# Peptides against a protein of PDB entry 5D63, part 42

Target 1, 292 residues: chain A of PDB entry 5D63
Amino acid sequence: SLRRGIYHIENAGVPSAIDLKDGSSSDGTPIVGWQFTPDTINWHQLWLAEPIPNVADTFTLCNLFSGTYMDLYNGSSEAGTAVNGWQGTAFTTNPHQLWTIKKSSDGTSYKIQNYGSKTFVDLVNGDSSDGAKIAGWTGTWDEGNPHQKWYFNRMSVSSAEAQAAIARNPHIHGTYRGYILDGEYLVLPNATFTQIWKDSGLPGSKWREQIYDCDDFAIAMKAAVGKWGADSWKANGFAIFCGVMLGVNKAGDAAHAYNFTLTKDHADIVFFEPQNGGYLNDIGYDSYMAFY

## One batch from the design tools (peptide; made by RFdiffusion4, then SolubleMPNN)

Design b1_p11_8_s4 (from b1_p11_8, 7 letters changed)
Fold by OpenDDE base, seed 2:
Structure b1_p11_8_s4 (fold): chain B 292 residues (1-292), chain A 11 residues (1-11)
Amino acid sequence: as target 1 above (292 residues)
Amino acid sequence: VENLPLSGPVA
């Protein structure tokens, strides 16, 4: 089953992603095919999939940027029915906004079926152009039509996945205690993480013993990421990944506070030094405490 | 280790 999370949804036939046009929050905003850039945020193309309790393989899809939901216009079963952004809620009973998402016959891609109409999200004619029509269309689960097959590339991690990534890192102290703050985290590309750091003012901040030292830098970075998230996205139900760690050196006579994020594949953590903006696989300390 | 003050100046 598809896990709760934030996805970039890409057509299986052509290099096109499901895009909410202009990221607009207006009801009836077209959802279209659009080109994307790998390893970037792709602002209007991120969707939070929220599983519906007790309804197998069925989700709402919230656009991260606009906070609106994927909506089949009037729930019509007619081929060519518009798919739009529309106001909604994560656990709605409106069948226009309920999508059954299961593996296609190829075992890698997914098909997206409207719960009510039983039609499928279709990139009309497999058109790879920006602004190409996405519509409800007749289909079956087992047919191989790439117009109706989608890769769900996960852009977030659960708290459990983050915990697992930390647990396998070699720079964790035997006394380590971790504290999760949220349940699902958008993982940022390093370029975006660095830009937030730059915009925070930390590059120009002066280290001062105790009054503004390593812990202040680390907390300021986390606060900056949190604010960036709040200012950038209208959807709720997720956080932006940015951890704080406290660590002790090998000698046990010095302690440091620093940040960390996840690698591109989400399998490992990488340390971030907020005093200089550096990414490190080894920061010279073993973490005895983290919150993220 | 939680009683060790943090400072960690970085060059």
Scores: peptide ipSAE 0.243, ipTM 0.871, DockQ to the pose 0.586
Fold by OpenDDE base, seed 1:
Formats: structure tokens, sequence, C-alpha cells
Structure b1_p11_8_s4 (fold): chain B 292 residues (1-292), chain A 11 residues (1-11)
């Protein structure tokens, strides 16, 4: 079953993703097929899937950028019915915005069925051009039509998944205590993470003993990422992943504060030094505390 | 461990 999370949704037949046109929050904004760049943010193409309690395999899909929801126009069962962005809520009862998402017959892709109409999200004619129509269309769960098959590429992690990644890392002290701040985290590409760091002014900040030292740098980075998240996305119910760690050296006579994020595959953590913008697999300290 | 002040000059 599909987990709650943020997804980049790509067509199984052509290199096209589900895109909210111009990222607009206006009701009725077309959802279209659009090209994408792997391992980038793809701003208008991220969707928060929120599972509906007590309704099996059924979700709302909130566009991360606009904060609006995938909506089947008038809930019509007619083939070719427009799929648009529309204002809504995560736990709506409006069947126009409820989507049953289950594996297709190929076992890797998903189909997206409107809860009310029972039609499927369809990249019309498999058109790979930017701005291609996405519509509700007649179909069945067992059909192999790639126009209605979608890969859900997970762009976020749960707090539990982050915790598991930390637990696998060898640079964790025996006294480690971790504290989660949020439930779901968008994981940024390093390029974006670095850009936030640059824009924060930290590259030009001077280390000063106690008054502005490692903990100040690490907390400032965390704050910068938080602000970037708030300023960049209109959807709620998620955070941007940026952890803070406190660690002790092997000798046990020095302590350091630093950041960390997740690797591309979300399986491991990578340390980030906010004093120089470096990514390290080994920062020279074992973490005894983290919050993220 | 918790009693160690943080400092960590890197550069």
Amino acid sequence: as target 1 above (292 residues)
Amino acid sequence: VENLPLSGPVA
C-alpha cells in the first residue's frame, strides 16, 4: 500500500510528470504532463499523499507548491474530464478530490482512480509534450495501458524512516538520544540544501569562541531551512529535513554541533558542516543527541 | 558527555 508522503509522480510510458500548471493556486488550474529533471526539486510536480482514515487505499493529493488539491472536474465519469488543482482539505469528504491509489498489474507502477467516478488519471494519448492534458478516463485496474500507470517516486521520509537511517550510522554514541520534531520530511537534493546554506549568509559568518560557535552555526542552518520551507511551499503537514546533532570526539574531551541530512536513497544520513558547507560521511564525532 | 561545552572550530 502507498504510504503517506510526498511524491514525484511520473508516467510509466513517457518521461512526463504530473504538473500543476505554473504552480497556480487558482481553482481550476490545469494539471498537465510536463518534463522533469531527475534529482531536482521539480517545484510544481510534488504531491503530498494523505491517506483517508478508514477508507482503504484512498488519498487526497495536495500540490506541495500551491497547497491546492487534485480535483476531478464536477466528479464526472466522462472520459476526458479535466483534472485540475482546486482548494480543499487533507481529509475532505468531497469525492472529486478523493483518489484510490493501488498498484497496477505490472507490480511497480500505480493507478490513480477517482473515488466517486471510478475513472482513472490518464495522460491523454500518452502525449509527452509539456502541457499535455491529464484527464479522468475509463479504465480497469488490470489494464496495461501506460497512459494510466504512474510511478510514485518518494521524495520524503517519515520520522520513523529518519530514525532508522540514524540507527544504521556508525557514528552514533552509546548515550544517543534522538528527538523528532515533525512527522514527515521533504528530503532536499544537496544542491538545494547548499543553496539554502549560501543564501543564509552562513558562508560569510565568522566562528567566534562561545558567542557564535558550532551550535550557533548548526541552529542557524536549521532555522534557514525551516524558513525556506515556509516561504517556498503552501502545503502543510510536512517539514523540510535538516537535523541538528551534538557529538563527542573519540577521546571524549571535545564536543561539536553540526547538521545532517539524508542520502539520495533515504537509507543513510550524511553529515553537513555548517561552518564550511561540507558534506561528510565521517565528521569526526559520535552523536549523543539529535533533533530533527 | 552532556557536560562538555560545545565549541568545534572547523575553519
Scores: peptide ipSAE 0.247, ipTM 0.880, DockQ to the pose 0.554
Fold by OpenDDE base, seed 4:
Structure b1_p11_8_s4 (fold): chain B 292 residues (1-292), chain A 11 residues (1-11)
Amino acid sequence: as target 1 above (292 residues)
Amino acid sequence: VENLPLSGPVA
């Protein structure tokens, strides 16, 4: 079963992703195929899948950027019916915006079926060009047509997954206590994380004994990421991953505050030093406290 | 451990 999360949804046949055109929040904005760049944010191509309680394998798909929902126009079962962005809610009863998402016959990709019409999200003609039509189309769950098969690449982690990644890290103190702030986190590429750091003004900030030292830098970075999230995305129900850690050195006579994020595969954490923008596998401290 | 002041100058 597909878990709640943020996904980049890529066609199984051609290098094209499900894209909300121009990231527009207007009702009726076309959802189209569009090229993407690995290890980038792909702004208009992120979708929050929210599972519907008591309806097996059925979701709404909220565009992260626009805050609008994937919508089959008029709920029509006709082949070629437009799929658009449209205003909605996460737990709507509108069948135009309810999508049953299950594994295809190949066991790796998914198919996306409209709950009401029983038609499937289709990259028309497998067109790899930017702006290619995505439409509802007749099909079956076991059909091998790559026009209707999609890879769901997860771009977020749950708080439990983040907790597990921290627990696997060797630089955690025996007294460690972690505190989660949210339930689901978009994990940023390092390039984006670094850009937020640059835009925060922290690169030009001066370390001053106690009055503006390591804890101030670490908290300022987290605040900058939080603001970036609020300013960048119109969807709700998720946060941007940026942790704060307090750590003690091996000798037990010095303590430091720093940030951390998740590695590309989401399996581990990497430490981020907000005083210089460096990423480190070992920051020289063992964490006794974190919040994220 | 939690009673140690934080400082950590690195840059």
Scores: peptide ipSAE 0.243, ipTM 0.878, DockQ to the pose 0.561
Fold by OpenDDE base, seed 5:
Structure b1_p11_8_s4 (fold): chain B 292 residues (1-292), chain A 11 residues (1-11)
Amino acid sequence: as target 1 above (292 residues)
Amino acid sequence: VENLPLSGPVA
């Protein structure tokens, strides 16, 4: 079963992703196939899947950028019916915006069926061109047609997954206490994380003993990421992953504050030093406290 | 460890 999360949704047949055209929040904005760049944000191509309680395998799909929802125009069952962005809510009862998402026959990709019409999200003719039509189309769950098969690449982690990643890290102190702030986190590519760091002004910030030292840098980075999230995305119900850690050195006579994020595969954490923008597998401290 | 003041910069 598909978990709640943020997904990049890629066609199984061609290198095309489900894209909300121009990231527009206008009702009726076309959802189209569009090229994507691996290991980047792909701004208009991220979708928050929110499971509907008591309706098996059924979700709303909120475009992260626009805050609008995937919508089958008039809920029509006619092949070729437009799929658009439209205003909505995460737990709507509008069948135009309810999507049953289950594994395809290949066991890896998913099919996306409109709850009402029972038609499937289809990359029309498997067209790999930017702006290619995505529409509702007749189909069956067992068909092998790649036009209706989609890989759901998860771009987020739950708080539980983040906790597990931290727990696996060897640089955690025996006294460690972790505190989660949110339930679901978009995990940024390092390049984006670094850009936020640069834009925060931290690279030019002067270290000053106690008055503006490690904890100030780490908290400033956390705040910068939070603001970036709020300014960048119109969807709600998620956060941007950026942790703060307090750690003690091996000798137990010095402590440091730093940041951390998750690795690309979401299985591990990597430490980020906000004083110099470096990513480290070992920052020289064992964390006794984190919040993220 | 929570009573140990935090310090930097990284050496």
Scores: peptide ipSAE 0.243, ipTM 0.852, DockQ to the pose 0.603

## One batch from the design tools (peptide; made by RFdiffusion4, then SolubleMPNN)

Design b1_p12_1_s1 (from b1_p12_1, 7 letters changed)
Fold by OpenDDE base, seed 5:
Structure b1_p12_1_s1 (fold): chain B 292 residues (1-292), chain A 12 residues (1-12)
Amino acid sequence: as target 1 above (292 residues)
Amino acid sequence: EVKTLPLTEPVT
């Protein structure tokens, strides 16, 4: 079954993603097919899937940017019914905003069925153009029509997945203690993470012994990411991944504070040095504490 | 365990 998380939803037939037009929070904003750039944030194309308790394989889909929800207009079962952004809540009972999401017959893509109408989210005519209509359309779970098949590229990790990634890293001290702050984390591309770092002013900050040294840099980076998240996204129920670590060197005579994020595949962590903006697989310290 | 090492390391 599909896990709670943030997804980039891509058509199985053409290089088009489910896009909330202009990221608008207005009720009735069209959801359309739009091109995307791999390994970028794709601002208007991220969806938080929230599973509905006690309703099998059924979710709301909240646009991360607008904070509005995928909505089948009037819940109509007519083919060609508009799919729009609309105000809502994560655990709504409104069947216009409830979507049953299950694997298609190919075992890799998903189909998105409206809970009420039983119609499917359809990229009309498989149109790959920007702004192409996405609508509710008749279909079945076993049909092979790529217009109704979607890849769910997971852009977030749970706290448990983050813990597992840390546990696999060889640069963790035997005395390590980790503390999770949130439940679900959007994982940023390095380019975005770096841009936040640049915008924070840290590149121009001067290291000063104790008064503004490694821990200040690391905490400032985390604060910058947190603020960026709050300022960038209207949806709730997730955080932006940016960890802080405290580590000790092999000699045990020096300690350092630094950041970390996850690799693209979410399987490993990569260290980030906030003093110079570098990404490292080995920062020269073994972490004895982290919070993220 | 309480760590007593200060966190002061500059990147050089």
Scores: peptide ipSAE 0.172, ipTM 0.803, DockQ to the pose 0.106
Fold by OpenDDE base, seed 4:
Structure b1_p12_1_s1 (fold): chain B 292 residues (1-292), chain A 12 residues (1-12)
Amino acid sequence: as target 1 above (292 residues)
Amino acid sequence: EVKTLPLTEPVT
């Protein structure tokens, strides 16, 4: 089954993603097909899928940017019914905002069925143009129509997945203790992570022994990412991934504080040095503590 | 013992 997480939802037939037009939080804002840029944030095209307890394969889809939910207009079963952003809650009972999401017949893509109407989210005519209509449309689970097939590109990791990525890294000390702060994390592209670092003022910050040194830089980066998350997204129930590590060198006579994030495939961590904005696979320290 | 080391390493 589809896991809770943040997804970029891409049509299986054409390079078009499910987009909340202008990221508007207004009720009735059209959800449309729109082009996207790989390995970028795609601000209006991220959806938090929240599984409904005790309802198999059924979710709400919250637009990360607007904090509004995917909504089938009036819950109508008519082909061509508008799919819009609308105010809601993660665990709503409103069938207009409940979506059953299961694998299509091809075993890779998903279909998105409205729980009430039993119609499917459809990129009308497979139109690849920006602003193309997305609507509820009649269909079946087994048909191969690419207008109703969607790839769910996962843009987040669970705390457990992050923990597993850390555990696979060779630069972890035998005394390592990790502390999980949140449950689900949006993983940023390095370009975005770096931009947050730049905007934080850290590139111009002066290192000063003990009073503003490595731990202060690392914590300041964590705080900057947290603030960026709060200022950028209206949805709740997730955090932005940015870890802090404390590490000891091989000689055991020096310790350093630094940041880390996840690689593009979410399988590994990469170290980030907040004093210079560098990404490293080996920072020269083995971590004995992390929080993220 | 390792966890009591001060974190003072400069990079820049």
Scores: peptide ipSAE 0.160, ipTM 0.807, DockQ to the pose 0.111
Fold by OpenDDE base, seed 2:
Structure b1_p12_1_s1 (fold): chain B 292 residues (1-292), chain A 12 residues (1-12)
Amino acid sequence: as target 1 above (292 residues)
Amino acid sequence: EVKTLPLTEPVT
């Protein structure tokens, strides 16, 4: 079953993603097919899937940028019914905004069925053009039509997944204690993470003993990422991944504070030095504490 | 529980 998380939703037939047109928060904004750039932030194409309690395989889909929800216009079962962004809530009872998402017959892609109408999200005619119509369309779960098959590329991790990634890292001290701040984290590409670091002013900040040293840099980076998240996205219910670690060196005579993020596959962590913007697999310290 | 050092390390 699909897990709660942030997804980039890509058509199985053509290189097109589910896009909220112009990222607009207006009710009735068309959801369309649009090209995307892999391994980047596709701003209008990220969707938070929130599972509905006690309703099997059923979700709301919140556009991360606009904070609006995928909505089947009037809940109509008519083929060609518009799919739009519309105001809503994560746990709505409005069947226009409830989507049953299950594996297709190919076992890799998903189909997205409107809970009420039982029609499927369809890239009309498999059109790969920017702005191509996405609509509700008749179909079946076992049909192989790629117009109605979607890859859910997971762009986030749960706190448990992050915790597991940390636990696998060899640079964790035996006394390590981790503290989870949030439940779900958008994982940024390094390029975006670095840009936030640059924009924070940290590259021009001066190290000063105790008054503004490693812990200040690390906390400032986390704060900058948090602010970037708040300023960039209108959806709630997730955070931007940026960890802070405190570590001790092998000799046990020096301690350092630094950041970390997740690798592209979300399986491992990589250390980030906020004093110079470097990414390292080994920062020279073993973490005894982290919060993220 | 461990006694921790102050966090003061500059990068080179």
Scores: peptide ipSAE 0.158, ipTM 0.800, DockQ to the pose 0.104
Fold by OpenDDE base, seed 1:
Structure b1_p12_1_s1 (fold): chain B 292 residues (1-292), chain A 12 residues (1-12)
Amino acid sequence: as target 1 above (292 residues)
Amino acid sequence: EVKTLPLTEPVT
């Protein structure tokens, strides 16, 4: 079954993603097919899938940018019914905003069925142009039509997945204690993470003994990422991944504070040095505490 | 105690 998380949703037939036009929060904003750039943020094309308790394989889909929800207009079962952004809540009972998401017949892509109408999210005519219509359309779960098949590329991790990634890392001290701050984390591309670091002013910050040293840099980076998240996205129920670690050197006589993020495949952590903006697989310290 | 070490490390 599909896990709770943030997804980039790409058509199985053409290089087009499900896009909320202009990222607008207005009710009735068209959801359309649009081109995307791999390994970038794709601002209007991220969707938080929230599973509905006690309703198998059924979700709301919240646009991360606008904070509005995927909505089948009037819940109509007519082929060609508009799919739009509309105000809503994560655990709504409105069947216009409830989507059953299950594997297609190919076992890799998903189909997105409206819970009420039983029609499917369809890239009309498989049109790869920017602004192509996405609509509710008749179909079945076993049909092979690529217009109704979607790859769900997960752009986030749960706190449990982050914890597991940390646990696999060899640079963890025997006294390690981790503290989870949130439940779901958008994982940024390194380029975006670096840009936040640059925009924070940290590249121009001066190291000063105790008054503004490693812990200040690490906390400032965490705060900058948090603020970037709050300013960039209108959806709730997720955070931006940026960890803080406290580590001790091999000799046990020096300690350092630094950041970390996740690798592209979300399986491992990579250390980030906020004093110079470097990414490292080994920062020279073993972590005895982290919060993220 | 490792957790009582001051966090002061500079990076060159």
Scores: peptide ipSAE 0.178, ipTM 0.819, DockQ to the pose 0.111

Design b1_p12_1_s2 (from b1_p12_1, 6 letters changed)
Fold by OpenDDE base, seed 3:
Formats: C-alpha cells, sequence, structure tokens
Structure b1_p12_1_s2 (fold): chain B 292 residues (1-292), chain A 12 residues (1-12)
C-alpha cells in the first residue's frame, strides 16, 4: 500500500513527471507532463498523498507548491477528460479528487484511478514533451500500457522513519533523547539545504563565545529552513526536514550544537555544521539530544 | 552529567 507522503510522480514510459502548470493555484490549471531534473526540488511536481480513512488505497493528491488538488474535470469518465489542479481539502468526499492508487501489473509502478469515474491518469500518447496532456482515460488495472503507469518517488519521510534513521547512526550517545516536531518531512537535496544556509546569512555570521556560538548557529539554521518552507509551499500537513542536535565529544568534556538532515536514500542522517556549511558523516560528537 | 556541559564549541 502507498504510504502517506510527498511524491515525485514519474511516467513509467518516458522521462516525464506529473506537473501542475506554472504551479498555479487557479481552479482548472492544467496538470501536464513535464521534464524533471533528478536530485532537485522540481517545484511544481511534488504531490502530497493523503490516505482517505476507511477507503482502501484511496488518496487525495495535493500539489505542494499550489496547495490545490488533482481533480478530474467534472468527474467525467470520457477518455481525454482533463486532469487539473482545483481547490479542495485533504479528506474531501468529492470523487473528482479521490484517487485509488495501487501497484500496476509490473509490481513497481502504480496506476492512478479516479474513484468515481474509474478511469486512469494517462499521459496522452506517451508524449514526453513539456506541457503534454494528462487526462483521464479508460483502462484496467492489469493493462501494461505505460501511459497509465507511474513511479512514485518518495521525497519525504515520516517522523518514525526519521527516528529509525537516527537510531541507526553510530554517533548517538547512550543518553540520547529525541523529540519529533512534525509527522511528515520533505527531505531537501543538499544543494537546496546549502542554499537556504547561504541565504540565511549564517556564512557571514561571527562566532562569539556564548553570546552567539554553536547553539545559535544551529537554531538559526533550523529557523531559516522553517521560514523557507513556509514561504515556498502552499500545502499544509508536512514540514521541511532540518534537525538540531546537541552532542558531546568522546572525552566528555566538550559539547556542541549542530544540524542534521537525511541522506538521499533516507536511510541515514548526515550532520551539517552551520558554522561552515559542511556535511559530515562524523562531526566528532555523539548526540544526547535532538529535535526535528 | 553530559547534559550540563555548555555548548560553546567554535568551528573554523
Amino acid sequence: as target 1 above (292 residues)
Amino acid sequence: EVKSLPLTEPVK
């Protein structure tokens, strides 16, 4: 079963992703096929899948950027019916915005079926061009047509998954206590994380003993990421991953505050030093406290 | 204890 989370949804046949045109929040904004760049944000191509309680394998799909929802125009079962962004809510009863998402016959990709019409999200003619039409189209779950098969590339982690990644890390002190702040986290590419760091002014900030030292840098980075999230995305129900850790050195005579994020595969954490913008697998401290 | 240590470490 598909987990709640943020997904980049890529066609199984051609290198095209489900894109909300211009990231517009206007009702009726076309959802189209568009090229994407691996290991980047792909701003208009991120979708929060919210599972509907008591409706098996059924979700709303909220565009992260616009805050609008994937919508089959008038819920029509006609082949070629437009799929658009439209205002909605995560737990709507509107069948135009309810999507049953299950594995295709190949066991890797998914098909996206409109709950009401029973038609499938289709990259029309498998067109790989930017702006290619995405529409509702007749189909079956067992068909192998790649126009209707989609890879769901998970771009987020749950708090539980983040907790598990931390627990696997060897640089955790025996006294460690972690505190989760949110339930679902968009994990940023390092390039984006670094850019937020740069834009925060931290690269030019002066370390000053106690008055503006490691804890201030780490908290400032956390705040910068939080603000970036709020300013960048209209959807709710997720946060941007950026942790703060307090750690002690091996000798037990010095403590440091730093940040951390998740690796690309979301399986591990990587430490981020907000005083110099470095990413490290070993920052020289064992964490006794984290919040994220 | 460990949690009582001040957080003061500079990084160059």
Scores: peptide ipSAE 0.218, ipTM 0.839, DockQ to the pose 0.111
Fold by OpenDDE base, seed 2:
Structure b1_p12_1_s2 (fold): chain B 292 residues (1-292), chain A 12 residues (1-12)
Amino acid sequence: as target 1 above (292 residues)
Amino acid sequence: EVKSLPLTEPVK
């Protein structure tokens, strides 16, 4: 089954993603097909899927940018019914905003069925143009129509997945203790991560013994990422991934504080040095503590 | 203990 997480939802037939038009939080804002750029933040095209307890394979879909939810207009079962952004809550009982999401017959893509109407989210006519209509449409689970098939590209990791990635890293000290701060993390492209670092002012910050040294840089970076998250997204229920590590060198006579993020495939961590903005697979320290 | 080491390393 689909896991809770943030997804970029891409049509299986054409290079178009589910886009909340202009990222608007207004009720009734059209959800449309729109082009996207891989490995970037597609601001209006990220959706937090929240599973509904005790309702199999059923979710709300919250637009990360607007904080509004995917909504089938009037819950109508008529083909061509608009799909819009609308105010809601993660665990709503409103069937207009409940979506059963299961694998399609191809085993790779998903279909998105409205819980109430039993119609499917459809890229009308498979139109690849920006602003193409997305609507509820009649269909079946086993139908091969790519207009109703969607790839769910996972943009986030759970705390457990992050924990597992850390555990696989060879630069973890035997005394390591990790502390999980949140449950789900949007993983940023390095370019975005670096831009946040630049905008934080850290590149111009002066290292000063104890008063503003490695731990201050590392914590400041995490704070900057947190602030960026808060300022950028209206949805709740997730964090932006940016870890802090404390590590000891091989000699055991020096310790360093640094950051880390996840690789693009979310399987590994990469270290980030907040004093110079460098990404490293080996920062020269073994982590004995992390929080993220 | 390792955790008792000051975090002091400059990179810049």
Scores: peptide ipSAE 0.207, ipTM 0.848, DockQ to the pose 0.111
Fold by OpenDDE base, seed 1:
Order: C-alpha cells, then structure tokens, then sequence
Structure b1_p12_1_s2 (fold): chain B 292 residues (1-292), chain A 12 residues (1-12)
C-alpha cells in the first residue's frame, strides 16, 4: 500500500505533473497538468498523502504549498468533473476529498479513484500542455489508459526511515542516542539546502571560540531550515529534514557539532558542515547524539 | 566521558 508521505505525482504517459494552479489556497482553484523540473522543489506540485484509518488504500491529498486538498467538484461521477483545490482536513469524512490510491495494472504506476464517485483522476486527452485539464473520469482499475495512471515519486521520509538511514552509516559512535523530533520529513535537494544555508547568513558568520562555534553554526542551520519550511508551505503534518549531530573524533579527545541530510535515494545520510557549506560522506567524527 | 567534551571545533 502507499505510505503516508509527500509525493510528486507524474503522469505515466506524458511529462506532466499534478499541479495546483498558481498554488492558490482559494476554494475551487483548478488542479491541472503542468511541466516539472526533475530534482527541484516544484512548489505547486507536492502532495501530502494522509492515510485514512480503517479505510483501505484511501487518503486525503493535501497540496503542500496551499494547504488545501484535492477535491472532486460536488463528488460528481460525470466524466469531465473538475478536480480542484478546496479547504479541508486530513481525516475528513467528505467523500469529495477521499481518494483510493492503488497500483495500476502495470504494477508501477498508481490510479487515483475518488472514494465516493468511483471515477478516476484523469489527465484529459493526455494533454501535456501547461494548464491541461485534470478531471474525474470513468474507468476501471485494470484499464491501461495512461491518462489515468500516475507515478508517485516520494519526496519525503518517515522518522523510521531516517532512523534506518542513520543506523546504516559507519560514522556512528557506540554511545549514539538519536532523538526524533517529527514524523515525516520533506527531503530537500542539496541545491535548495545550500540556498537556505546561504540565505541564513552563515557563510559570512565568524567562528568564535565557544561564543559562536560549531554548535551555534549547526543549530543556526537547523533553525534556518525550520523557518524556511514554515514560511514556504501552508500544509501541516510534516517537517523539513535537517539534522544536528554531535560527534567525537577517533582519538576521543575532541567533539564537533554538524548537520546532516539524506541522499537523493533516501537510503543514506550525508554530512553537512555549516561552517563552510560542504557535503561530506565522512566528516571525521562519529556521532554520539543526533536530533532531527 | 565523550558527552562531556566541549563542542568547539573550527573549520574555517
């Protein structure tokens, strides 16, 4: 089954993603097909899938940017019914905003069925143009129509997945204690992570013994990422991934504070040095504490 | 004690 998480949802037939037009929070804002750039944020095209307890394979889809939800207009079963952004809640009982998401017949893509109408999210005519209509349309789970097949590219990790990635890393001290701050984390591309670092002013910050040293840099980076998240996204129920580690050197006589994020495949961590903006597979310390 | 070490390592 589809896991809770943030997804970039791409059509299986053409290079188009499910886009909330202009990222608007207004009720009735069209959801449309739109081009995207791989390995970028794609601001209006990220959706938080929240599984509904005790309803198999059924979710709400919250637009990360607007904080509004994917909504089938009037829950109509008519082909061509508009799919829009609309205010809602993660665990709504409104069938207009409940979507059953399961694998298509090809075993790779998903179909998105409205829980009430039993119609499917359809890129009308497979139109690859920006602003192409997305609508509810009749269909079946076993049909091969690419207009109704979607790849769910996961852009986030659970706290458990992050924990597992840390556990696989060879630079963890035997005394390691990790502290999970949140449940789900949007994982940023390095370019975005670096831009937040630049915008924080840390590149121009001066190292000063104890008064503003490694721990201050690491905490400032985490705070900058947190603020960026709060200022950028209206949806709730997720955080932006940015970890802080405290580590000891091999000699056991010096300690350092630094950041870390996840690799593109989300399987491993990469260390980030907030004093110089560098990404490293080995920062020269073994972590005895992390919070993220 | 590892956890008692000051965190003061400079990089730049």
Amino acid sequence: as target 1 above (292 residues)
Amino acid sequence: EVKSLPLTEPVK
Scores: peptide ipSAE 0.195, ipTM 0.838, DockQ to the pose 0.111
Fold by OpenDDE base, seed 5:
Structure b1_p12_1_s2 (fold): chain B 292 residues (1-292), chain A 12 residues (1-12)
Amino acid sequence: as target 1 above (292 residues)
Amino acid sequence: EVKSLPLTEPVK
């Protein structure tokens, strides 16, 4: 079953993603097919899937940018019914905003069925153009029509997944203690992470012994990411991944504070040095504490 | 105790 998380939802037939037009929070904003750029944030194309308790395979889909929800207009079962952004809540009982999401017959893509109407989210005519209509359309779970098949590319990790990634890393000290701050984390592309670092002013910050040294840089980076998250997204129920680590060198006579994020596949961590903006697989320290 | 070490390492 689909797990709670943030997804980039791509059509199985053409290189088009489910896009909330202009990221607008207005009720009735069209949801459309739109091109996307791999390994970028794709601002208007991220959706938080929140599972509905005690309703099998059923979710609300909140647009991360607008904070509005995928909504089948009037809950109509008519083919061609508009799918729009609309105000809502994560655990709504409104069937216009409830979506049953299960694997298609191909075992890799998903179909998105409106809970009430039983129609499916359809990229009309498989149109790959920007702004192409996405609508509710008649269908069945076993049909192979790529207009109604979607890849759910996970853009977030749970705290448990992050914890597991850290545990697999060879640069963790035997005394390591980790502290989880949130439950679900949007994982940023390195380019976005770096841009936040640049915008924070840290590239121009001067290292000064104790008064503004490694721990200050690492905390400033985390604070910058937190602020970026709050300023960038209207949806709630997730955080932006940016960890802080304290580590000791092999000799055990020096300690360093640094950041870390997750690799593209979310399986491993990569260290980030906030003093120079570098990404490293080995920062030269073994972490004895992290919070993220 | 590694946790007692000050965090002071410069990179630049």
Scores: peptide ipSAE 0.222, ipTM 0.843, DockQ to the pose 0.112

